Peptides against a protein of PDB entry 6B4E. Designs and how they scored, part 48

Target 1, 295 residues: chain A of PDB entry 6B4E
Amino acid sequence: TNFDKISKMFWHYKDKIAQIKQDIVLPIKKADVNVRNLLSRHKRKINPKFGQLTNSNQQLFKIQNELTQLINDTKGDSLAYHWILNFIAKAVVHQAETEVRVKPESALPLGKLTLYLLVQFPELQELFMARLVKKCPFVIGFTCEIDTEKGRQNMGWKRNNENKWEDNTSYDERMGGILSLFAIITRLQLPQEFITTTSHPFPIALSWHILARICNTPLNLITNTHFVILGSWWDAAAVQFLQAYGNQASKLLILIGEELTSRMAEKKYVGAARLRILLEAWQNNNMESFPEMSP

## One batch from the design tools (peptide; made by RFdiffusion4, then SolubleMPNN)

Design b2_p13_2_s2 (from b2_p13_2, 5 letters changed)
Fold by OpenDDE base, seed 1:
Structure b2_p13_2_s2 (fold): chain B 295 residues (1-295), chain A 13 residues (1-13)
Amino acid sequence: as target 1 above (295 residues)
Amino acid sequence: SLQEELEAAWNSL
């Protein structure tokens, strides 16, 4: 693992967020009133769509089509188009922070929708990844110290209106929700209409990178959150990961589930205990995946 | 390679 490369990638996306604000978000505030009104209407129509997802593929396809039309309506203005994609990127991540956090299996329909949009609208990819890395740097296997304010900010910690840091449980759950979504995206196959014409924008190899990079992370930087997000990843993608990489996947699952947890045993992390339970379930041939969606 | 990353991860523990 080259941590210099990971750091460069992390800061690339942090810079991208600043660039998005400067080049997309702020300019729209000064744009023609008709454009702003259009985008406000579209925002209002788009935003509830993510909450309308169910375990139904029919419902998914309906929402895909509706969103596609709404996004296409903005393509005549490049700035408006990029603004609406940035809004979608933010909305998807927000849905992961709120809904997937409490109902991890909801990551599956959300992930399918997101993957479809990422392929259908390639410009969404950088916008989405930037938002993911900002909110949950674990998606690229980035870790830094959280002993400083800047370190906490870099790792996606939030402060409330009283400038108090969120509690550890809230942070852990949010990170878990976001990572669940990303994990799902990485393990999904491209929609049938794209599989022969397009490469997967966030393939299963990115899950490998997450796990391997966490294993290579200095132990003094490993926290309960690392184990929580590994558990979230496990629920979301472990079955498909094993299918993709076979024996190599097994070795890596043992590394995170047994070796990493053992190395950190003195910390008595609750997330680590859960990860051990997941490992044991797998060893007992009881590894579970999220239910497949209905037709 | 993925194998190299795995070995590196193992050796880091």
Scores: peptide ipSAE 0.037, ipTM 0.714, DockQ to the pose 0.079
Fold by OpenDDE base, seed 3:
Structure b2_p13_2_s2 (fold): chain B 295 residues (1-295), chain A 13 residues (1-13)
Amino acid sequence: as target 1 above (295 residues)
Amino acid sequence: SLQEELEAAWNSL
C-alpha cells in the first residue's frame, strides 16, 4: 500500500469540495431568481424520495424514474445541473448517516438507487466521491491521527454549535452507515440496461483496497471505528466479495477478522469483538447477506 | 497485483 498516493487522493477530494463550493454552490446563490426558484422546487421534490425507498424493486424503479425526470429538467443549465447533482450527493450521504446507521439493510435499496444515478449521470461520480471522502475517509482507506482538531476534522468528526465533539458511538455509527452504503455500491451489479455498455464506476476492487489499506495502516492509528466499519462492510459485502475473489478474498477476511483483531486485543474494542463474531459465524458456515429486495 | 497487496498487508501485521 502506497500511503503517499492515498494521501494525495484524500487531499484531491478535499480540494474538490472547496472547488464545488466556489464554482457551484456559491454562484447559484447569485443566479437568476427563476433558476433559484426552479432548484428550490426540485430540491423539495427530490429530498423525500430517499426516505421513500423500501425493500421493493418496484418502488425503487418508480423513484429512479421520478429522480431521472427531475434531474433531466435541469440539463439545459450546466450550473443548475451540477448543483442538483451535488445536492443529491449530499442527500444520499446524509441518508446513510441517519437511516443506514440504524437499519443497515436499508443500504441495499439506497445503494441500488445511487448506482443507477451514478451511471445515468456520470457527472455525479466525482461529486459523490468527494462527499464520501469528506464525510468518511475510510471509503478510500485513509487514516490519520485524531489527537488534534485538524486530525479529527480530516477523519470526518463533527462538532456541535458549542464546539463539542460528537460522542464516539455516534461517530462510529455514522461511519458504519456511510461505509455500508459504499460497500453495497461496490458489490452491486450494474442495472440490466447498462451492464453490456458501461463499466462499473465503483467496482468491487475498491472494497479490496479498503480492506488491504486498513491492514497496512500503522497499528497506533487503528481505533474502534476501524473495526466498526469493517463489520459494517462485512454485513454489506462479504458474501459477494468471496464470490468475486475466491481464495484471495478468504485470506483477506481472515486477516481482518482474526489477525488484525488479535493484534489489537489489548484495546478490547467492541467493534473488534463484533468482527470476531462475524468471523466465527463464517467459520460455522453461517455467513449472512442482506435480504434481497422483493419484485 | 492483488496478491502482492495482500502479502504486503500480511507483513504489516
Scores: peptide ipSAE 0.040, ipTM 0.726, DockQ to the pose 0.078
Fold by OpenDDE base, seed 2:
Structure b2_p13_2_s2 (fold): chain B 295 residues (1-295), chain A 13 residues (1-13)
Amino acid sequence: as target 1 above (295 residues)
Amino acid sequence: SLQEELEAAWNSL
């Protein structure tokens, strides 16, 4: 693991967030009133769609089609198009922070929708990844210290209006929710219409990088959150990860489930205890994944 | 490579 490379990637996406603000968000405020009105209407129509997902593929396809139409309506204006995609990127991540954190299995329909949109609208990919890295640096295996204000900010910690940090449970749950979504995306197959013509934008190899980079992280930087997100990843993707990489996957699962948890045992992290339970379930041939969606 | 990342992870523990 090259940590300098990871850091450069992290800061690249942080810079992208600033760029998005300057080049997309701020300019649209000065755009033609008709464009602003269009985007306001589309925003109102798009925003509820992510919460309307269920375990139904039929409902998923309906929402895919509706969103596709709404996005296509903006393509005549490049700035409007990029603005709506950035809005979608933010909305998807927000849905992970709010819904997936409390109902991890909801990551599956959300991930399917997101993957479809990422393929259908390639310009969404950088916008989405930038938002993911800003909110949850764990998606690229980035970790820094959180004993400083800047470190906490870099790791996606939020402050309230009173400048108080969010509680640890809230942070852990948010990170778990976002990571669950990303993990699902990495392990999903492309829709049948794209599988022969398009490469997967965020393939299962990115899950490998998450795990390997966390294992390489200095132990003094490992927190309960690392184990929480590993557990979230495990529920979301471990089965498919094993299918993809076989024996090599098994070795890496043992590294996170056994070795990393053992190295940190003195901390008595709740997240580590959960990850250990997941390991034990696997060892007993009881590894489970999220249920498949209905037709 | 993926294998190199695995070995690096193992050696870091």
Scores: peptide ipSAE 0.033, ipTM 0.708, DockQ to the pose 0.081
Fold by OpenDDE base, seed 4:
Structure b2_p13_2_s2 (fold): chain B 295 residues (1-295), chain A 13 residues (1-13)
Amino acid sequence: as target 1 above (295 residues)
Amino acid sequence: SLQEELEAAWNSL
């Protein structure tokens, strides 16, 4: 693991967030009133769509089509197009922070929708990744110290209006929710219509990088959150990860489930205990995955 | 490579 490269990537996306604000968000405030009205209407139509997802593929396809139409309506204005994509990127991550955190299996329909949009609208990819890295640096295996204000901010900790940090449970759950979504995206197959024409924008190899980079992280930087997000990843992607990499995947699962948890045993992290349970379930030939969606 | 990352991860523990 090249930590300098990871750090550079982290800061690249932090800079991208600043760029998005300057080049997309702020300029729209000065755009033509008709454009602003269009985007306002589209925003109102788009917002509820993510909450309308169910375990139904039929419902998914409906929402995909509706969103596709709404996004296409903006293509005549590049700024409007990028603005709506940035809005979607933010909304998807927010859905992961709020819904997926409490219902992890909801990551599957959300991930399918997101992957479709990422392929259909390639400009969404950088916008989405920037938002992911800002909110949950674990998606690229970035870790820093959280004993400083800046460190906590870099790791995606939120402060309330009174400048009070969020509680550890809230942070862990949010990170788990976001990571679940990303893990799902990495293990999903492209929609049938894209398989022969497009490469996967966030392939399963990115899951490998997450796990490997966490294992390479200095132990003094490993927290309960690392184990929480590993557990979230496991629920979301472990089965498909094993299918993709076979014996090498098994070695890495043992590494995180057995070796990393054992090395950190003195910390008595709740997340580590859960990950150990997941390992044991797998060893007993009882590895579970999210249920497949209905037609 | 993925193998190199695996080995590096193993050796880092």
Scores: peptide ipSAE 0.033, ipTM 0.704, DockQ to the pose 0.080; fails the geometry check

Design b2_p13_2_s3 (from b2_p13_2, 5 letters changed)
Fold by OpenDDE base, seed 4:
Structure b2_p13_2_s3 (fold): chain B 295 residues (1-295), chain A 13 residues (1-13)
Amino acid sequence: as target 1 above (295 residues)
Amino acid sequence: SLKAELEAAEASL
């Protein structure tokens, strides 16, 4: 693991967020009234759709089609198009922070929708990844110290209106929700219509990188959150990860589930305890995945 | 390679 490279990647996406604000978000505020009105209407139509997902593929396809049409309506104006995609990127991550946080299995329909959009609209990929890394650096295996204000901010910690940091549980759950979504995306197959024409934008190899990079992270930087997000990843993707990499996957699951948890045993992290339970369930041939969606 | 990353992870633990 090259941590300098990971750090550069982290800051690349942080800079991308600033660039998006400067080149997409702020310019739209000065756009003509027709463009602003179009985007306002589209925003209002798009935003609720992520919460309208269910365990139904039929409902998923309906929403996919509706979003596709709404996004296509903006393609005549490059700035408007990129603004809508950036809005979608933000909305998807927000849905992960709120809904997936409390209902992890909701990552599956959200991930399917997101993957479809990422392939259908390739310009969404960098916008989405930038938002993910900003909100949850764990998606690229980035970790820094959190004993400073800047360190906490870099790791995606939020402050309330009173400038108080969110509680550890809230942070852990948000990170878990976001990571669950990303994990799902990495383990999903492309929709049938894209398999022969497009490469997967965020393939299962990115899950490998998350796990391997966390395993290589200096132990003094490992927190309960690391184990929480590993547990979230496990629920979301472990079955498919094993299918993809076989024995090599098994070794890495043992590394995170047994070795990493053992190295940190003195901390008595709740997330680590849960991860050990997941490992033990797997060892007992009881590894579970999220239920498949209905037709 | 993924194998190299695994080996690096193993060595670090």
Scores: peptide ipSAE 0.042, ipTM 0.737, DockQ to the pose 0.082; fails the geometry check
Fold by OpenDDE base, seed 1:
Structure b2_p13_2_s3 (fold): chain B 295 residues (1-295), chain A 13 residues (1-13)
Amino acid sequence: as target 1 above (295 residues)
Amino acid sequence: SLKAELEAAEASL
């Protein structure tokens, strides 16, 4: 694991967020009133779609088609197009922070929708990844200390209106929700219409990177949150990860489930205890995955 | 060690 490269990647996306604000968000505020009105209407139509997802593939396909049309309507204006994609990127991550946080299995329909959009609209990929890394650096295996204000900010901690940090449980759950979504995306196959023409934008190898980078993280930087997000990843992707990498996947699952938890046993992290339970379930041939979606 | 095991696993991919 090259931590210098990971840090460079982290700061690349932090810079990308600043660039998005400068080149997309701020300019649209000065755009023609007709363009602003168009985008406001589209925003209002798009935003509810993410909450309309269910465990139904039929409903998923309906929403995919509706969003595709709404996005295509903006392609005539490059700034408007990029603005709407950035809005979608933010909305998807927000859905992970709120809905997936409380219902992890909802990551599956959200992940399928997101993957479809990422392939259909390639310009969404950098916008989405930048938002993910800003909100949850764990998606690229980045970790820093959180004993400083800047460290907490870098790791995606939020402050309320009174400038107080969010509680540990809220942070852990939000990180788990976002990571669940990303994990699902990495383990999904491309839709059939894209398999032969397009490479997967965020393939299962990125799950390997998350696990490996966390395992190589200095132990003094490992927190309960690391184990929480590993547990979230496990529920979302462990079965498919084993299918993809076989024996090598098994070795890595043992490293996170057994070795990493054992090394941190003195901390008595609740997230680590849960990860041990997941390991034990697997050892007993009882590894579970999210149920498949209905027709 | 954990790092050594991980490196071995990575090298086998």
Scores: peptide ipSAE 0.037, ipTM 0.744, DockQ to the pose 0.078
Fold by OpenDDE base, seed 2:
Structure b2_p13_2_s3 (fold): chain B 295 residues (1-295), chain A 13 residues (1-13)
Amino acid sequence: as target 1 above (295 residues)
Amino acid sequence: SLKAELEAAEASL
């Protein structure tokens, strides 16, 4: 693991967030009134779509088509197009922070929708990844100390209006929700219409990177959150990860489930205890995956 | 070590 490269990637996306604000978000406020009105209407139509997802593929396809039309309506203006994609990127991550955190299986329809949009609209990819890394650096295996305000900010901790940090449970759950979504995206196959013409934008190899980078993280930087997000990843992607990499996948699952938890046993992290339970379930041939969606 | 095991696993991918 090259941590210098990971840090460079982290800061690349932090810079991208600043660029998005400067080049997309702020300029649109000065755009033609017709463009601003169009975007306001589209924002109101797009935002509820993510909450309308169910375990139905039919409903998924309906929403995909509706969003595709709404996004295509903006392509006549490049700035408007990028603005609506950035809005979508933010909305998807927000859905992970709110809905997926309390209902992890909702990551599957959300992930399918997101993957479709990422392929259909390639310009969404950088916007989405930048938002993910800002909110949950664990998606690229980045970790820093959280003993400083800057460290906490870099790791995606939020403050309320009174400048009070969020509680540990809230942070852990939000990180778990975001990581669940990303894990699902990495393990999904491309839609059939794209599989022969397009490469997967966020393939299963990115799940490998998450696990490997966490295992190589200095132990003094490992927290309960690391184990929580590993557990979230496990629920979302472990079955498909094993299918993709076979024996090598098994080695990594043992490393996170047994070796990493054992090295941190003195901390008695609740997240580590849960990960041990997941490991034991797998060892007993009881590894579970999210149920497939209905037709 | 975890590092050595991971590097070996990565090399086999």
Scores: peptide ipSAE 0.038, ipTM 0.746, DockQ to the pose 0.086
Fold by OpenDDE base, seed 3:
Structure b2_p13_2_s3 (fold): chain B 295 residues (1-295), chain A 13 residues (1-13)
Amino acid sequence: as target 1 above (295 residues)
Amino acid sequence: SLKAELEAAEASL
């Protein structure tokens, strides 16, 4: 693991967020009133759709079609198109921070929708990845110290209006929700209409990178959150990860579930205890995945 | 060691 490369990638996406603000978000505030009104109407129509997802593929396809039409309506104006995609990127991550946080299995329909949009609208890919890295650096295996304000900010910690940091449980759950979504995306197959013509934008190899990079992280930087997000990843993708990499996947699951938890045993992290339970369930041939969606 | 096992797994990819 080359941590210098990971750091460079992290800061690349930090710069991308600043660029998005300067080149997309701020210019729209000064755009023609008709464009602003159009985008306001589209925003109001798009935003509730992510919460309308269920375990139904029929409902998923309906929402996919509706979103596709709404996004296509903006393609005549490049700035409007990029603005609506950036809005969608933010909305998807927000849904992971709120709903997936409390109902992890909701990551499956959300992930299917997101993957469809990422393939249908390739310009969404960089916007989405930048938002993910900003909110949850764990998606690229980035870790830094959190004993400073800047370190906490870099790792996606939020402060309220009184400048008080969020509680540890809230942070852990948000990171888990976001990582669950990303893990699902990496393990999903492309929709049937794209499988022969398009490469997967965020393939299962990115899950390998997350696990390997965390295992190689200096132990003094490992926190309860690392184990929480590993547990979230496990629920979301472990079955498919084993199918993809076989014996090599097994070795890596043992490294995170047994070796990493054992090395950190003195800390008595609740997240580590849960990850060990997941390992034991696997050893007993009881590894579970999220329920499949209905027709 | 954890590092050695991880490196072995990575080398086989």
Scores: peptide ipSAE 0.037, ipTM 0.739, DockQ to the pose 0.077

Design b2_p13_2_s4 (from b2_p13_2, 6 letters changed)
Fold by OpenDDE base, seed 5:
Structure b2_p13_2_s4 (fold): chain B 295 residues (1-295), chain A 13 residues (1-13)
Amino acid sequence: as target 1 above (295 residues)
Amino acid sequence: SLEKELAEAEASL
């Protein structure tokens, strides 16, 4: 694992967030009143749609079509188009932080919707990845120390208006929710209409990178959160990961489930204990996946 | 080492 490369990638996306604010978010405030009104109406229509997802494919397709139309309505103005995509990127990640964290299986319909949008609107890809890395650096296997305020900020910790950090449980759950969404996206097949014309924008190889990079992370930087997100990843993608990489996947699952947990046993991390249970379930041929969506 | 095993696995992808 080349950690210098990972750090460069992390800062690339941090810079991208700053660029988005400067070039997209701030300029739209001075845009034509008709454009601002259009975007305001579209924002109000788009925002609730992510919460309207269910385990129904029919409902998913309905929402996909509605969002596609709403996004297409903005293409006449490049700034408006990029603004609405950035809004969607933020909204999807927010849905992961709020809904997926409490109902992990909701990552499946959200992931399907997101993957569709990422392929349908390629400009969303960099906007979405930048937002993911900002909120949850674990998606690229980045880890830094959290003993400093800057370190915590870099790792996606939030502070309230009183400069109080969020509690550990809240942070762990948010990271788990975001990582679950990303894991689902990496293991989903492209929609049938795109499979022959487009490569997967966030393929299952990115799941491999997450696991491998965490395993190679210096042990003094490993926290309970690392095990929590590994458990979230496991629930979301372990079955499909094994299908994709076979014996090599098995080796990596053993490395995270057995070796990494054993090396950190003295810490008695709750997340590590859960990951151990998941490993044991797999060893007993009881590995579970999220149920498929209904028609 | 774990690192070596992972490096070999990554190289095989």
Scores: peptide ipSAE 0.029, ipTM 0.706, DockQ to the pose 0.098
Fold by OpenDDE base, seed 2:
Structure b2_p13_2_s4 (fold): chain B 295 residues (1-295), chain A 13 residues (1-13)
Amino acid sequence: as target 1 above (295 residues)
Amino acid sequence: SLEKELAEAEASL
């Protein structure tokens, strides 16, 4: 693992966030009132859609179509279009931070919707990845020290209005939720309408990178959160990962489930204990996937 | 390659 490259990627997306603010978010505040009104209306219509997802494919397709129409309505103005996509990127990640964190299986419909939008609107890809990396650097296997305020900030820790850091459980759950979404996206097949014409924007190989990069991370930087997100990833994608890479996948699952947990045993991380349970379940032929969505 | 990444991961543990 080339950590310099990963760091470069991390900072690229951090810079992208700054660029988005400067080039998309702030300019809209100065845009024509009609554009601002349009975007306000669309924002209000779009935002509830993510919470309307269920385990129903029919409902998913309905929402996909509705969102597609709403986004297409903005294409006449490039700035408006990019603004609405950035809004969607933020909203999707927020949904992962709130709903997926407490109901991991909800990542499946959200991931399907997100993947559809990422393919349908390619400009969403960089916006979404930038938001993901900002909020959860684990999605690219980036880790830094959290002994400093800057380090915590880089790793996506939040402070409240009193400058108090969020509690560890809240952070872990948020990271797990975001990672679950990303993991799902990486393991999903493209929608049927795209499968023969488009490459997957965030393929299963990115799951490999997450696992491998975490395994290569200096042990002194490994925290409970690493194990939490690995567990979240496992629930979301382990079955499909094994299907994709076979024996090599098995080796990597053993590395994270057995070797990495063993190396960190002295820390008694709750996340590590859970990951070992997942490993043991797999060893007993009880590896489970999220339930498939209904028609 | 993915195999290289795996080997590196193994070596790092």
Scores: peptide ipSAE 0.030, ipTM 0.718, DockQ to the pose 0.080
Fold by OpenDDE base, seed 1:
Structure b2_p13_2_s4 (fold): chain B 295 residues (1-295), chain A 13 residues (1-13)
Amino acid sequence: as target 1 above (295 residues)
Amino acid sequence: SLEKELAEAEASL
């Protein structure tokens, strides 16, 4: 693992967030009133759609079609189009922080919707990844120390209006929710209509990178959160990961489940204990996946 | 490559 490259990628997306503010968000505030009104109406129509997802494929397809139409309505104005896509990127990540956090299986319909939109609207890809990396650097296997304010900020820790850091449980759960969504996206097949024409924008190989990069992370930087997000990843993608890479996948699952947890045993991390339980379930031929969606 | 990342992970633990 080349950590210098990972750091460069991390800062690339941090810069992208700044660029989005400068080139997309701020200019719209000065745009024509008609454009601002259009975007306000579209925002109000789009925002509820993510909360309307269920375990139904029929409902998913309905929402996909509705969002596609709403986004297409903005293509006549490049700035408006990019603003809507940035809004969607933020809304999807927010849904992961709130709903997926408390109901991990909701990552499946959200991930299917997101993957569809990422393929249908390629300009969403960089906007979405930038938002993911800002909120949850674990999605690219980045980590740093959190004993400084800057370190905590880089790792996506939030402060409230009183400048108080969020509690450890809240942080762990948010990171788990975001990573669950990303893990699902990486293990999903492209929609049938795109399989022959488009490559997967965030393929299963990105899950491999997450696991391998965490395994190579200096042990003094490993926290309970690392094990929490590995457990979230496991629930979301381990079955499909094994299907994709076979014996090589097995080796990597053993590395995170057995070797990494053993190396950190003295810390008695709750997340590590859960990961060991997942490993043991797999060893007993009882690895579970999220339930498939209904027709 | 994926194989290289796996080998490096094994060596680091």
Scores: peptide ipSAE 0.030, ipTM 0.717, DockQ to the pose 0.079; fails the geometry check
Fold by OpenDDE base, seed 4:
Structure b2_p13_2_s4 (fold): chain B 295 residues (1-295), chain A 13 residues (1-13)
Amino acid sequence: as target 1 above (295 residues)
Amino acid sequence: SLEKELAEAEASL
């Protein structure tokens, strides 16, 4: 693993966030009143859609169509179009931080919706990845120390108004929620209408990168959160990962489930204990995936 | 390559 490359990628996306604010978010505040009114109306219509997802593919398709229409209405103005996509990127990640955090299986419909939008609107891809990396650097296998304020900020830790860091459980759960969403996206097949004409924007290989990069991370930087997000990834994607890479996938699952947990045993991380349970379930031929969505 | 990353992961543990 080339950690310099990963760091450069991390900072690329951090810079992208700053660029988005400068070139998209701030300019819209000074845009024509008609454009601002349009975007305000669209924002109000779009925002509830993510919470309306269920385990129904029928409901998913309905929401996909509604969002597609709303986004297409903005294409006549490039700035408005990019603004609405950035809003969607933020909203999707927020849904992962809140709903997926407490109900991991909700990542499946959210991931399907997101993947559809990423393919339908390619300009969403960089906006979404930048937001993911900002909120959860684990999605690209980036890790730094968290014993400094800057380190914690880089790793996506939040502070409240009293300048107090969020509790460890809250952080772990948020990271798990975001990682679950990303893991789902990487293991989903493209929608049927795109599968023959488009390459997957965030393919299963990105899951491989997450696991391998975490395995290569200096042990002194490994925290409970690493094991929590690995567990979240496992629930979301391990079955499909094994299907994709076969024996090579098995080796990597053993590395994270057995070897990495063993190396960190002295820390007695709760997340590591859970990952061991997942490994044992797999060894007993009891690996489970999220239930498939209804028609 | 993915194989290289796997080998590197194994070596780091």
Scores: peptide ipSAE 0.030, ipTM 0.715, DockQ to the pose 0.081; fails the geometry check

